# Designs tried in a protein design run: peptides against a protein of PDB entry 6B4J. Part 65

Target 1, 315 residues: chain A of PDB entry 6B4J
Amino acid sequence: DITMQWYQQLQDASMQCVLTFEGLTNSKDSQAKKIKMDLQKAATIPVSQISTIAGSKLKEIFDKIHSLLSGKPVQSGGRSVSVTLNPQGLDFVQYKLAEKFVKQGEEEVASHHEAAFPIAVVASGIWELHPRVGDLILAHLHKKCPYSVPFYPTFKEGMALEDYQRMLGYQVKDSKVEQQDNFLKRMSGMIRLYAAIIQLRWPYGNRQEIHPHGLNHGWRWLAQILNMEPLSDVTATLLFDFLEVCGNALMKQYQVQFWKMLILIKEDYFPRIEAITSSGQMGSFIRLKQFLEKCLQHKDIPVPKGFLTSSFWRS

## One batch from the design tools (peptide; made by RFdiffusion4, then SolubleMPNN)

Design b1_p15_2_s1 (from b1_p15_2, 6 letters changed)
Fold by OpenDDE base, seed 1:
Structure b1_p15_2_s1 (fold): chain B 315 residues (1-315), chain A 15 residues (1-15)
Amino acid sequence: as target 1 above (315 residues)
Amino acid sequence: MEYVDPSPTPPVPQL
């Protein structure tokens, strides 16, 4: 299957990246450890500073990340930091930066859905200039949220149950699996971030170029989901999250074709979701139902809350 | 990991 081949290629590239910088990460040398920590902070702190406050601040963060990835020295923690401090510095920074973007989906966006947009526009702009960071974002995203591919991990003979649960995206700590509500919250955050990335472009880049991972991947994601059997609670939750964030953009891009897909979701796929929905999972189901019904009735999908306006970029 | 081939494929968007 071409989708599984793509998934595996991204995972292999991510694993190879980790192996490439293993010398930096496993070093017992005090200077190497210091460099590692300085590079890790330089890569991750700017991402944590992303906010909905001002477009000017977002530009400063973007410029800092881009400068770091370009081999220029940046100020971090009162020190000058550069990827040139170690031969493996660039690979390490790219990996940690990508990991941090996905982590912001998992944590920040999961709690504050509107945070998806400023994070996503920076991620998209960095991806445009640094394709390897984009591939690593996908690799991290796919590993934490297989539903972002989408695919359903299968239990293999001899596999530990905990390892299977982790493959499904659950956190397992002290032989205790994560509660379903927390799991879905994290998955929602990552899907919302992904749905924002595929529609947003950095406004100060070359707008004539094609988006490195654009709305065509959003269409692909929907198409793949619709051709899979729904998962209890998961499918209703993530389909809503995806459509709420990028449905307006997909509607604008694909017009009549998008509405045909939305009708297919409502008429053919939604009953299949209903058939597997238990009484305890009705919340996600009802939310998706109401969203689909409203969109079809009004023949419109609203612009998502937190979408970056022209006024944001002038602030 | 067996991926379930999504058949029938929904209409491919005209790019």
Scores: peptide ipSAE 0.025, ipTM 0.584, DockQ to the pose 0.080; fails the geometry check
Fold by OpenDDE base, seed 5:
Structure b1_p15_2_s1 (fold): chain B 315 residues (1-315), chain A 15 residues (1-15)
Amino acid sequence: as target 1 above (315 residues)
Amino acid sequence: MEYVDPSPTPPVPQL
């Protein structure tokens, strides 16, 4: 399966990256520990500062991240920090930055859906300039949310239940599995972030370049989902999240072909979701139903709430 | 309605 090969290649690249900077992460030297902590803060704090408040602030954050990745010194925690302070500094920063973007999907976007857009536009712009960061974003995303690939992990003979739960994307702490609502909330945040990344371009970049991971990957994701058996509650939830965030962009890009896809979802795939939906899971099912019916009736998919306007970039 | 099989490759947008 080409999709599973791609998944594995990204995981292998991510693992190799971790091995490359192991000397920095495992160092007992006080200076190396200080450098590691400074680099980690320099990579992650700017991402946590991303907000919907002002386009000018978002540009400052982008410029800081790009400067750091370009080997330039940046101010972090009142100190000058550079990836050149250690031979493994760049690899470490790229990995931690990518991890932090996915974590913002998992945490911030999960709680505030509108936060997907400012995070995604920075991630997309950084990916355009630093392709390795993009590959690491995918690797982190795929590991935390297999449904972003998409694939459904299977239970194997001899596997511990907790390990299977972790493969499915659940958090397991002290032999306690995460509650379903919290799991779905985190998965939703990551899917929404992904759906935003594939449609957004950094407005101050080279607009003549092809999007490094554009809407064609959104079409691929939908096609793969529709070729898989639906999972109870999960498929209805994530399909809605995806279409709400990037459905308007897909409609504009693929026109009649997208509407054919949406009809296929409503007529052929939606009954398969219905067949596996229990009475306790009707919320996600009804939400998807109402969304599809409204879109087909109006022959339009609304621009998602939180989409960045020209006025945002002038602020 | 014309059935369109979902495929990993997007159709060429009709210009």
Scores: peptide ipSAE 0.023, ipTM 0.608, DockQ to the pose 0.093
Fold by OpenDDE base, seed 2:
Structure b1_p15_2_s1 (fold): chain B 315 residues (1-315), chain A 15 residues (1-15)
Amino acid sequence: as target 1 above (315 residues)
Amino acid sequence: MEYVDPSPTPPVPQL
């Protein structure tokens, strides 16, 4: 289908990117190794510095990332660093930057849901100026969280169980699969980050241009989920995470059509989730139920906790 | 800042 073709195209682009900078990553030369490490730090440290503290600080981080991607020298670790230091430097930085954004979803947003918004607004703004970074964000996201596409990886004949578990997004270390709670926590963080990216624009960019990956992808995601059989615990968890983060934005954009979709979720899809939910998984199910009932009763989706206000951008 | 997608409203999902 077109969704799987899109998934594969993004994975192919990501693999091609890795091959392009293989010379830099595999170099035994001491200077090349130094450049690689400096570029990796310059790409990843600013992303780790993203916080909810001040809009001015967030702008500084954005400007630094954009400068690096634009071939300008930036200060990192007390050194002047530029992607021009190596012919593969730009490809490497774009890949590592995109990887780091997704990793912040997997780690930071997973533990602190409100962190999704400042990370997402920077990611969206960088994507607008650097489309290849956006494609690589999707490639990394889809590989770590196939539910963000969405699709459910299938077991193939001759596949090792561990490889199948990894395709599902589980971490497998020393032949031990990740616990379900930790898995869902990481998937939740990545879905929440994605749901924030598709609704946020960098306030200092050209807002007259179409969002490079906007709310239409949120609608597509919901449509695709509803056309799939629910997965035990996973569907209830991630559907809640997605709607909690971007439901207000979808409501504002799609109005009556959004409410028709929400009713469809509650009346037709939710019973299918219930039918596959065990007693040990009722937490995610009940949370989704209460959210849907509250939203339908009030005819409103609340603005998510951590949403960036005008006061944040004046700080 | 929040962005509102200017794209046409897609159809309701078919179940």
Scores: peptide ipSAE 0.029, ipTM 0.585, DockQ to the pose 0.872
Fold by OpenDDE base, seed 3:
Structure b1_p15_2_s1 (fold): chain B 315 residues (1-315), chain A 15 residues (1-15)
Amino acid sequence: as target 1 above (315 residues)
Amino acid sequence: MEYVDPSPTPPVPQL
């Protein structure tokens, strides 16, 4: 399966990255530990600042992240920090930066859907300049949300139930599995972030270049979902999240073909979702239904709330 | 379900 091969390749690359900076992460040396913590803060703090800022401040954050990845010194926590402080510093920063972008999907976007757009435009712009960060974003995203690939993890003989639950994307703490609502909330945030990344370009970059992971991957994701059996509650939730965030962009890009896809979803796929939807899961189902019906009735998909406008970039 | 190529053509549900 080509999709599973791609998934595995990204996971292998991510694992190799971890092995590459293992010397920095496992060091008992006090100076190495200090460098590690400074690099980790320099990589992650700017990303956490994205959710509340004007366009001018977003540019400052982007420039700071790009400077760090380019080997330039940046100010972090009142100190000058550079990836050149350790031979493994760049690999570590790329990994932690990518991890933090996905974590902002999982946490910030999950709670505040509008935050997807400023996070995604920075992630897209950084990915354009630093392709390895993009691959690591995908690797982190796929590991936390297999539905972003998409695939459904299978239980293997001899596997512990908790390990299978973790493979499905659930958090398991003290032998307690995460509640379904919290699980879906986190998955929604990550899918919304992904749907924003694939459509957004950094406005101050070379927009003549092809998007490093553009709307064609959104079409692929949608096609793959529709070629899979629906999963109870998950499919209805994530299909809505995806279409709400990138449906307008897909409509503009693929036009008539997108409308054929939307009709197929309503007429052929939606009954299959209904057949597996319990009374306790009707919320996600009804939300998807109402969205599809509204879009087909109006022959339009609205621009998502929080979409970045020209006024945002002038602020 | 057979995987239909994710081209700009909608997947045909194999019912």
Scores: peptide ipSAE 0.026, ipTM 0.612, DockQ to the pose 0.117

Design b1_p15_2_s2 (from b1_p15_2, 6 letters changed)
Fold by OpenDDE base, seed 3:
Structure b1_p15_2_s2 (fold): chain B 315 residues (1-315), chain A 15 residues (1-15)
Amino acid sequence: as target 1 above (315 residues)
Amino acid sequence: PLYVDPEPVPPVPVL
């Protein structure tokens, strides 16, 4: 399976990255610990600042992240910080930055869907300049949300139930599994962030270059989802999230082929979702239904709320 | 499997 091979390759690369910077993370030296904390803050704080800012401030954040990844000193917490402070500093920062982008999907976008766009445009622009950060974003995303691949993790003989639940993307704390609503909320945030990344380009970059992970991956994701049996509540939720965020972009890119896909979703795949939907899960089902019906009736998919306009970049 | 052939994209691998 080519998709599972791709998934595994990204996970292996992520694991190798962790092993590479293990010397920095496991050091007992006080100076190394200080460097690690400074690098971690320098990588993650700028990403956290994306959620509420004007276009000018977004550019400042992008420039700061890019400067850090380029080996330049940046100001963080009132101190000058550089990846050159430790031989494993760059690998560590790339990993923590990628982890933080996915975490913003999981937390910020999950709570505020509009936040997907400013986070995604920075992530896309950084990915274009730093491909390894992009691979690590995918690795973190796939691990936290296997539905972003997409695949459905299987229970293996001898596996603990909690480990299987974690593989499915659930948080398990003190032998308590996460509630389904919170799980779906986090998965929604990550899928929405992914759907935003694949369509957005940093406006101050070289737009003549091919998107490092563009809308063709969005089409692939849809086709793979449709070739899989639907999961109760999960498929209806994430399919809606994906189409709401990138449906307009897919419509513009693939035109007639996209409409054929949307009809196929409504007429062929949607009844399969209905067949597995319980009365307690009707919210996600109805939301997807109404979205599909509205889009087909109007022959249009609206631009998503929070989409970045020219006025945003002039602010 | 459900599939709509998109001219602008390569064939999708089946899981």
Scores: peptide ipSAE 0.027, ipTM 0.645, DockQ to the pose 0.106
Fold by OpenDDE base, seed 1:
Structure b1_p15_2_s2 (fold): chain B 315 residues (1-315), chain A 15 residues (1-15)
Amino acid sequence: as target 1 above (315 residues)
Amino acid sequence: PLYVDPEPVPPVPVL
C-alpha cells in the first residue's frame, strides 16, 4: 500500500529526527538545558502569537520563524537565540515548530475554526522555504490524526487496548479514554488546519513555484476516504470539516470533476455513512447532509468563514 | 519532501 508506505516513511523520518537531537534533549548539562528551553520557546511562541487580527503582524511572525530556521539570531524572552547555539539546534527547532503547528490545529482551530487560515498560511509559507518542517508537520499530523493520511489503525494481537485507542487518536490518561466529543473536536481542528494548508500560499513568496503540498493532496485525501469503509461519527464529522474548509478551493481547481466527486459522496458514500450512524451520532450526519444538499442545490460551495482576503493583507 | 506521491490525482471513483 503506497499510502501506508508514505505514512511509515514520514514516521521514520520523524523518529530519526528525535534521535538526532537526543543529545540536546537528554543532556544533564545546565547550559544545554537552558539552550533547549530557549530554542523551544523561540520555535513555539511565534506560532502561538498567530491571530486573525492583522496581516502585518502575521508577516512579522513569519519573518521571525524563517529567520530562526535560517540560522539567524532572533529575540525570544529578552534573549538572543540561534539554532547555532547547539549542533542539534536546527533539528530540534524544526521538530518543535512542526509539532506546534499541529498542536494549534488540535487546540486553537478545534475551538476557533477561523484560526485555521492564518496558522495554515504561515505553515504553508514556512513549508515552501523549509521542506523538512513540512514533512515533520505531516508526521505529527498523521500520528495524532490517522484520518488525515487517511488510514484506520488496526488492533494487533498482544496490543494493549489503551495503546490501540492512542493509535486511533484518542487521548488516554489514567486508564481513562477521552470522551468522543472531545476526540472529534481535536480531530476536526487538525483536519481543518490540513485543509487550509493545502490551499493557501504565502503571499510574499515566489507564487510561481508549485505548492509544496497542494490541492492535489486534498483530492487524493477525498479519493482515499471514499475508497474506505466509513467509520461511525468520525467520517461524517471529518468529511464535513474538510469540505467546509477546502471545498470552495477544490471546486475552483477541479470544476466538473469536483462536482462528480460531490455527487458520488451524496449518492453512494452518504448512504453508507447513514447505515452505520446511530441515533446518538445524528448531529454530525445531519450537518454533512445539509451541507451536501445545499452545495448541490446552489451549485456552489461558499468561501469558508475566516478565509484571508486582500484587506487582511493590507492591515 | 521525503516522499512525493507518485500516483496521479486519482480519477473520481467510477461507481
Scores: peptide ipSAE 0.027, ipTM 0.601, DockQ to the pose 0.176
Fold by OpenDDE base, seed 5:
Structure b1_p15_2_s2 (fold): chain B 315 residues (1-315), chain A 15 residues (1-15)
Amino acid sequence: as target 1 above (315 residues)
Amino acid sequence: PLYVDPEPVPPVPVL
């Protein structure tokens, strides 16, 4: 399967990246430890500062991240920090930055859906300038949320239940699996972030270049989901999350072809979701139903809440 | 802003 080959290639690249900076991460030297901590903070703190407040602040954050990745010194924690302080510094920063973007999907977007857009536009702009960061974003995303690929991990003979749960994207701590609501919340955040990334371009970039991971990947994701058996609660939840965030963009891009896909979802795929939905899972099912019916009735998909307007960029 | 993907429209899934 081409999708699984792509998944594995990204995981292999991510693993090779970790091996490349192992000397920095495993160093016992006090100066190397200090450099590692400074680089980690310089990579991750700016991402945590992303907000919906002002476009000018978002630009400052972007410029800081780009400067760091470009080998320029940046101010972090009251100190000058550069990836040139260690031969493995760039690889480490790229990995930790990508990890942090996905973590913001998992945590911040999961709790505040509107946060997807400012995080995604920075991630997209950084990906355009630093393709390796984009590949590492996908690798982290796919590992934490296999439904973003999409594929459904299968239980293999001899596998520990906890390992299978982790493969499905569950957090398992002290032999306790996370609650289903918390799991779905984290998966929703990551899918919403992904759906935002594939449609957004950094407004201060070249913009004549092709999007490094554009709406064609959104169409591919939908096509793959529809060609898979639905999972109870998961498919209804994530399909809604995806369509709510990028449905308007897909409609504008693919027009009549998008509406054909939406009709296919409503008429052929939705009954398959219904057939596996228990009475306790009707919430996600009903939400998807109402969304599809409203969109088909109005022949429109609304612009998602939190979408960045021209007024945001003037602030 | 929205990006317009210049790539060809992929086929609709067959179920």
Scores: peptide ipSAE 0.032, ipTM 0.606, DockQ to the pose 0.833
Fold by OpenDDE base, seed 2:
Structure b1_p15_2_s2 (fold): chain B 315 residues (1-315), chain A 15 residues (1-15)
Amino acid sequence: as target 1 above (315 residues)
Amino acid sequence: PLYVDPEPVPPVPVL
């Protein structure tokens, strides 16, 4: 399976990255520990500062992240920080930055869906300039949300139930599995972030270049989902999240072919979702139903709430 | 800004 090979290649690259900076992470030296913490803060704090407030502030954040990844010194915590302070500094920063972008999907976007767009446009722009960060974003995303690939992890003989639950993307703490609502909330945030990344380009970059992970991956994702058996509650939730965020962009790009896919979803796939939906899960099902019916009736998919306008970039 | 994919339109998924 080409999809599973791609998944595994990204996971292998991520694991290899961790091994390359293990010397920095495991160092007992006080200076190395200080450098590690400074680099970690320099990589992650700017991402936490991303907001919907002003395009100018978003540019400042982007420029800071790009400068750090380019080996330039940046100010962080009142200190000058550079990836050149340690031979493993660049690999460590790329990994931590990618991890933080996915974490913002899991936390910030999960709680505030509109936050997907400013985070995604920075992530897309950084990915364009630093492809390894993009691969690591995918690796982190796929590990936390296998539905972003998409694939459904299978229980293997001799596997602990908790390990299987973690493979499915659940958090398990003190032998207690995460509640389904919290799980779906986190998965929704990550899918919404992904759906935003694949459609957005950094406006100050070279827009003539091909998007490093563009809308063709959105089409692929939908195609793969439709060729899989639906999962109870999960499929209805994430399909809605994906279409709400990138459906307008897919419609504009793929035109008639997109509408054929949407009809296929409504007429062939949606009944299969219904057949596995319990009475307690009707909320996600009804939400998807109403969205599909509205889009088909109006022959339009609305621009998602929080989509970045020209006025945002002038602020 | 919105990205426009320059690639050919993929076929509709087969169920």
Scores: peptide ipSAE 0.031, ipTM 0.606, DockQ to the pose 0.852

Design b1_p15_2_s3 (from b1_p15_2, 5 letters changed)
Fold by OpenDDE base, seed 3:
Structure b1_p15_2_s3 (fold): chain B 315 residues (1-315), chain A 15 residues (1-15)
Amino acid sequence: as target 1 above (315 residues)
Amino acid sequence: PLYVDPSPTPPVPEL
């Protein structure tokens, strides 16, 4: 399976990255620990500062992240910080930055869907300049949300139930599995972030270049979802989240072919989703149904709430 | 800003 090979390759690259900076992360030396913490803060704090407030502030954040990844010194916590402070500093920063972008999907976007766009445009622009960060974003995303690949993890003989639950993307703490609503909320945030990344370009970059992970991956994701058996509650939830965020972009890009895809979802895939939907899960199904019916009726998919306009970039 | 993919349109999946 090509999709599973791609998944595994990204996971292997992520694991190799962790091994590469193990000397920095496992060091008992006080100076190495200080460098690690300074680099971790320098990588993650700018991402947490991303907001919908002003395009100028977003540019400052982008420039700071790019400067850090380029080996330039940046101010963090009142100190000058550079990846050159340790031989493993760049690998560590790339990993922690990618992890933080996905974490903002999992946390911030999950709670505030409009936050997907400013986070995604920074992530896309950084990915364009730093491809390894993009691969690590995918690796972190796929690990936390296998439905972003998409695939459904299978239970293996001898596997602990908790480990299987974690493979499915659930948080398990103190032998307590996460509630389904919280699980779906986190998965929704990550899918919404992904759907925003694949459509957005950093406006101050070289827009003549091909998007490092563009709308063709959105089409691939939809195609793969539709070629799989639906998963109870998950498929209806994430398909809605994806289409709400990137449906307008896919419509503009793929035109008639995209409308054929929506008709296929409504006519052929809906009955399959309905057949596995319990009475307690009808909310996600109904939401998807109403969205698709509205889009087909109006022959339009609305621009998502929070989409960055030209006025945002002039602020 | 929105990106327009210059790649050819992928086929609709057959179910």
Scores: peptide ipSAE 0.025, ipTM 0.589, DockQ to the pose 0.866
Fold by OpenDDE base, seed 5:
Structure b1_p15_2_s3 (fold): chain B 315 residues (1-315), chain A 15 residues (1-15)
Amino acid sequence: as target 1 above (315 residues)
Amino acid sequence: PLYVDPSPTPPVPEL
């Protein structure tokens, strides 16, 4: 399967990256430890400062991240920090930055759906300038949310139940699996972030270039989901999250072809979701149903709440 | 409506 080959290639590249900076991460030297901590903070703090408040602040954050990745010194924690302080510094920063973007999906976007857009536009703009960061974003995303690929991990003979639960994207701590609501909330956040990344371009970049991971990947994701058996509660939840965030953009891009896809979802795929939906899962099912029916009735998909406007970029 | 098989490759948008 070409999708599984792509998944594995990204995981292998991510693993190789970790091995490359192992000398920095495992160093017992006090100076190397200091450099590691400074680089980790310089990579991750700017991402945590992303907000919906002002476009000018978002630009400052972007410029800081880009400067760091470009080998320029940046101010972090009152100190000058550069990836040139260690030969493994760039690889480490790229990995930690990508990890932090995905973490903002599973934490911040999971709790505040509108936060997807400012995080995604920075991630997209950084990906355009630093393709390796984009590959590492996908690797982290796919590992935490296999439904973003999409594929469904299978239980293998001799596998521990906890390991299977982790493969499905559940957190397991002290032999306790994460509650289903918390799991779905984190998965929703990551899918919403992904759906925002594939449609957004950094407005101050070279907009003549092709999006490094654009709406064609959104179409691929939908096509792959529709060619898979639905999962109880999961498919209805994530399909809604995806369509709510990027449905308007897909409609504008693919027009009549997208409406054919949406009709296929409503008439062919939705009954398959219904057939596996229990009485306790009706919330996700009804939400998807109402969304599809409204979109088809109105022949429109609304612009998602939190979408960045021209007024945001002037602030 | 005509059934459209979902493909990993996006269709060309109709103009």
Scores: peptide ipSAE 0.021, ipTM 0.605, DockQ to the pose 0.093
Fold by OpenDDE base, seed 2:
Structure b1_p15_2_s3 (fold): chain B 315 residues (1-315), chain A 15 residues (1-15)
Amino acid sequence: as target 1 above (315 residues)
Amino acid sequence: PLYVDPSPTPPVPEL
């Protein structure tokens, strides 16, 4: 399967990256430890500072991340920090930056859906300039949310139940699996971030270049979901999250073809979701139903709440 | 089940 080959390739690249900077991460030397901590902060703090407040602040954050990845010194924690301070510094920073973007999907976007857009536009712009960061974003995203690929991990003979639960994206702590609501909340945040990344371009970059991971991946994701059997609660939840965030962009890009896709979802796929939906899971199902019916009735998909406007970039 | 082609047709040129 080409999708599984792509998944595995990204995971292998991520694992190779970890091995490359293992010397930095495992160093007992006090200077190397200091450099590691400074690089980790320089990579992650700017991402945590992303907000919906002002486009000018978002540009400052972008410029700082780009400068760091370009081997330029940046100010972090009152110190000058550069990836050139260690031969493994760039690989480490790229990995930690990508990990942090996905973590913001899992945490910030999960709690505040509108946060997807400013995070995603920075991630997209960095990906355009630093393709390896984009591949690592996908690797982290796919590992935490296999539904972003999409694929459904299968239980194998001899596998521990906890390991299978982790493969499905559940957190398991002290032999306790995460509650379904918390799991779906985290998965929703990551899917919403992904759906925002594939449609957004950094406005100060070269817009004539092809998006490194654009809306064609949105179509691919939908097609792959529709070619799979639905999962109880998961499919209805994540399909809604995806369509709410990028449905307007997909509609604009693919026009009549996308409307045919929505009709197929409503007429063919939706009954299959209904057939596996329990009474306790009807909320996610009803939400998706109402969204699809409204879109089909109005022949329009609304611009998502929190979408970045021209006024945001002038602030 | 209808197979959905994961390859979209080329983007409609912005008219």
Scores: peptide ipSAE 0.196, ipTM 0.735, DockQ to the pose 0.075
Fold by OpenDDE base, seed 1:
Structure b1_p15_2_s3 (fold): chain B 315 residues (1-315), chain A 15 residues (1-15)
Amino acid sequence: as target 1 above (315 residues)
Amino acid sequence: PLYVDPSPTPPVPEL
C-alpha cells in the first residue's frame, strides 16, 4: 500500500533524525546540555508565541525561526543561540520545531480552533524553505494522529492493550487510558492544523513555487477516508473538523469534482457511519450531517472562522 | 463501496 509505505518512510526518517542527534541528547557534558536546552528553547518558544493578534508579529516569529534554521544566530532567553553550536544542532532543532508545531495542534488548536491558521501559515512557510521540517511535521503528526495519514492501526497478536491504545493515538498514563472526549479533542486539533497547512501559503515567500504539501493531499486524505470503513465517533468527528477547516478551499480548487465527493459522502458514506454509531455517539454524526447538508443546500462551504484576511497581514 | 481516486482528474492547477 503506497500510503503505508509513505507513512513508514516518514517514521523511519524521523527515527533516523533522532539517532543523528542522540549524541547531543544523551550527552552528560554540562556545556552540551546547556546547548541542547538553548536550542530547544530557540526552536519551540517562537512557535508558542504564534497568535491571531497581528501579522507583523507573525512575520517576526517566522523570520526568527527561518534565521535559526539557516544557521544564523538568534536571541533566545537573553543569549545568542545558533544551530552551529553543535554538529547535531540543526537536526535537533528541525526535529524539535516540527514536534512543537504538532504539539500546538494537539494543545492550542484543540482548545482554540481559530489558532490553526496562524500556526499553519508559519508551518507552511517554514516547510517551503526547509522541506525536512515538513517531513518531520508529517512524521510527528502521523505518529500522534494516525487518522491524519489516514490509516487505522490494527491490534496484533501478543500486543499489550495499552500499546495498541497508544498506536491509536490515546495517551496512556499510569495504566489509565485517556477519556474519549479528550482523545477526540486532541485528534481534532491535529486534523484542523493539518487541514489549515495544506491550504495556506506564507504570503512573503516565493508564490511561484508549488505548495510543498498542498490541497491535493486534502483530496487524497478524503479519498482515503472514504475508501476505508468508518470508525465509531472518530470518523464523523475528524471528517467534520477537516471539512470545516479546508472544505471552502477544496471547493474552490476542485469545483464540481469536490461537490461530487460531498454527495458521495452524504449518500454512500453517511449510512455506513450511522450503522456503526451508538446512540451516545450520535452527536458527532449529527454535527457532520448537519454541516454537510447545509453546504449542499446552500451550494457553498463557509470560510472557516479564524481564516487570515488581508487586514491581518496589514496589522 | 465506490472507490474514490486519491488523485482528482484532470489535475486542477493550484490557485
Scores: peptide ipSAE 0.221, ipTM 0.748, DockQ to the pose 0.070

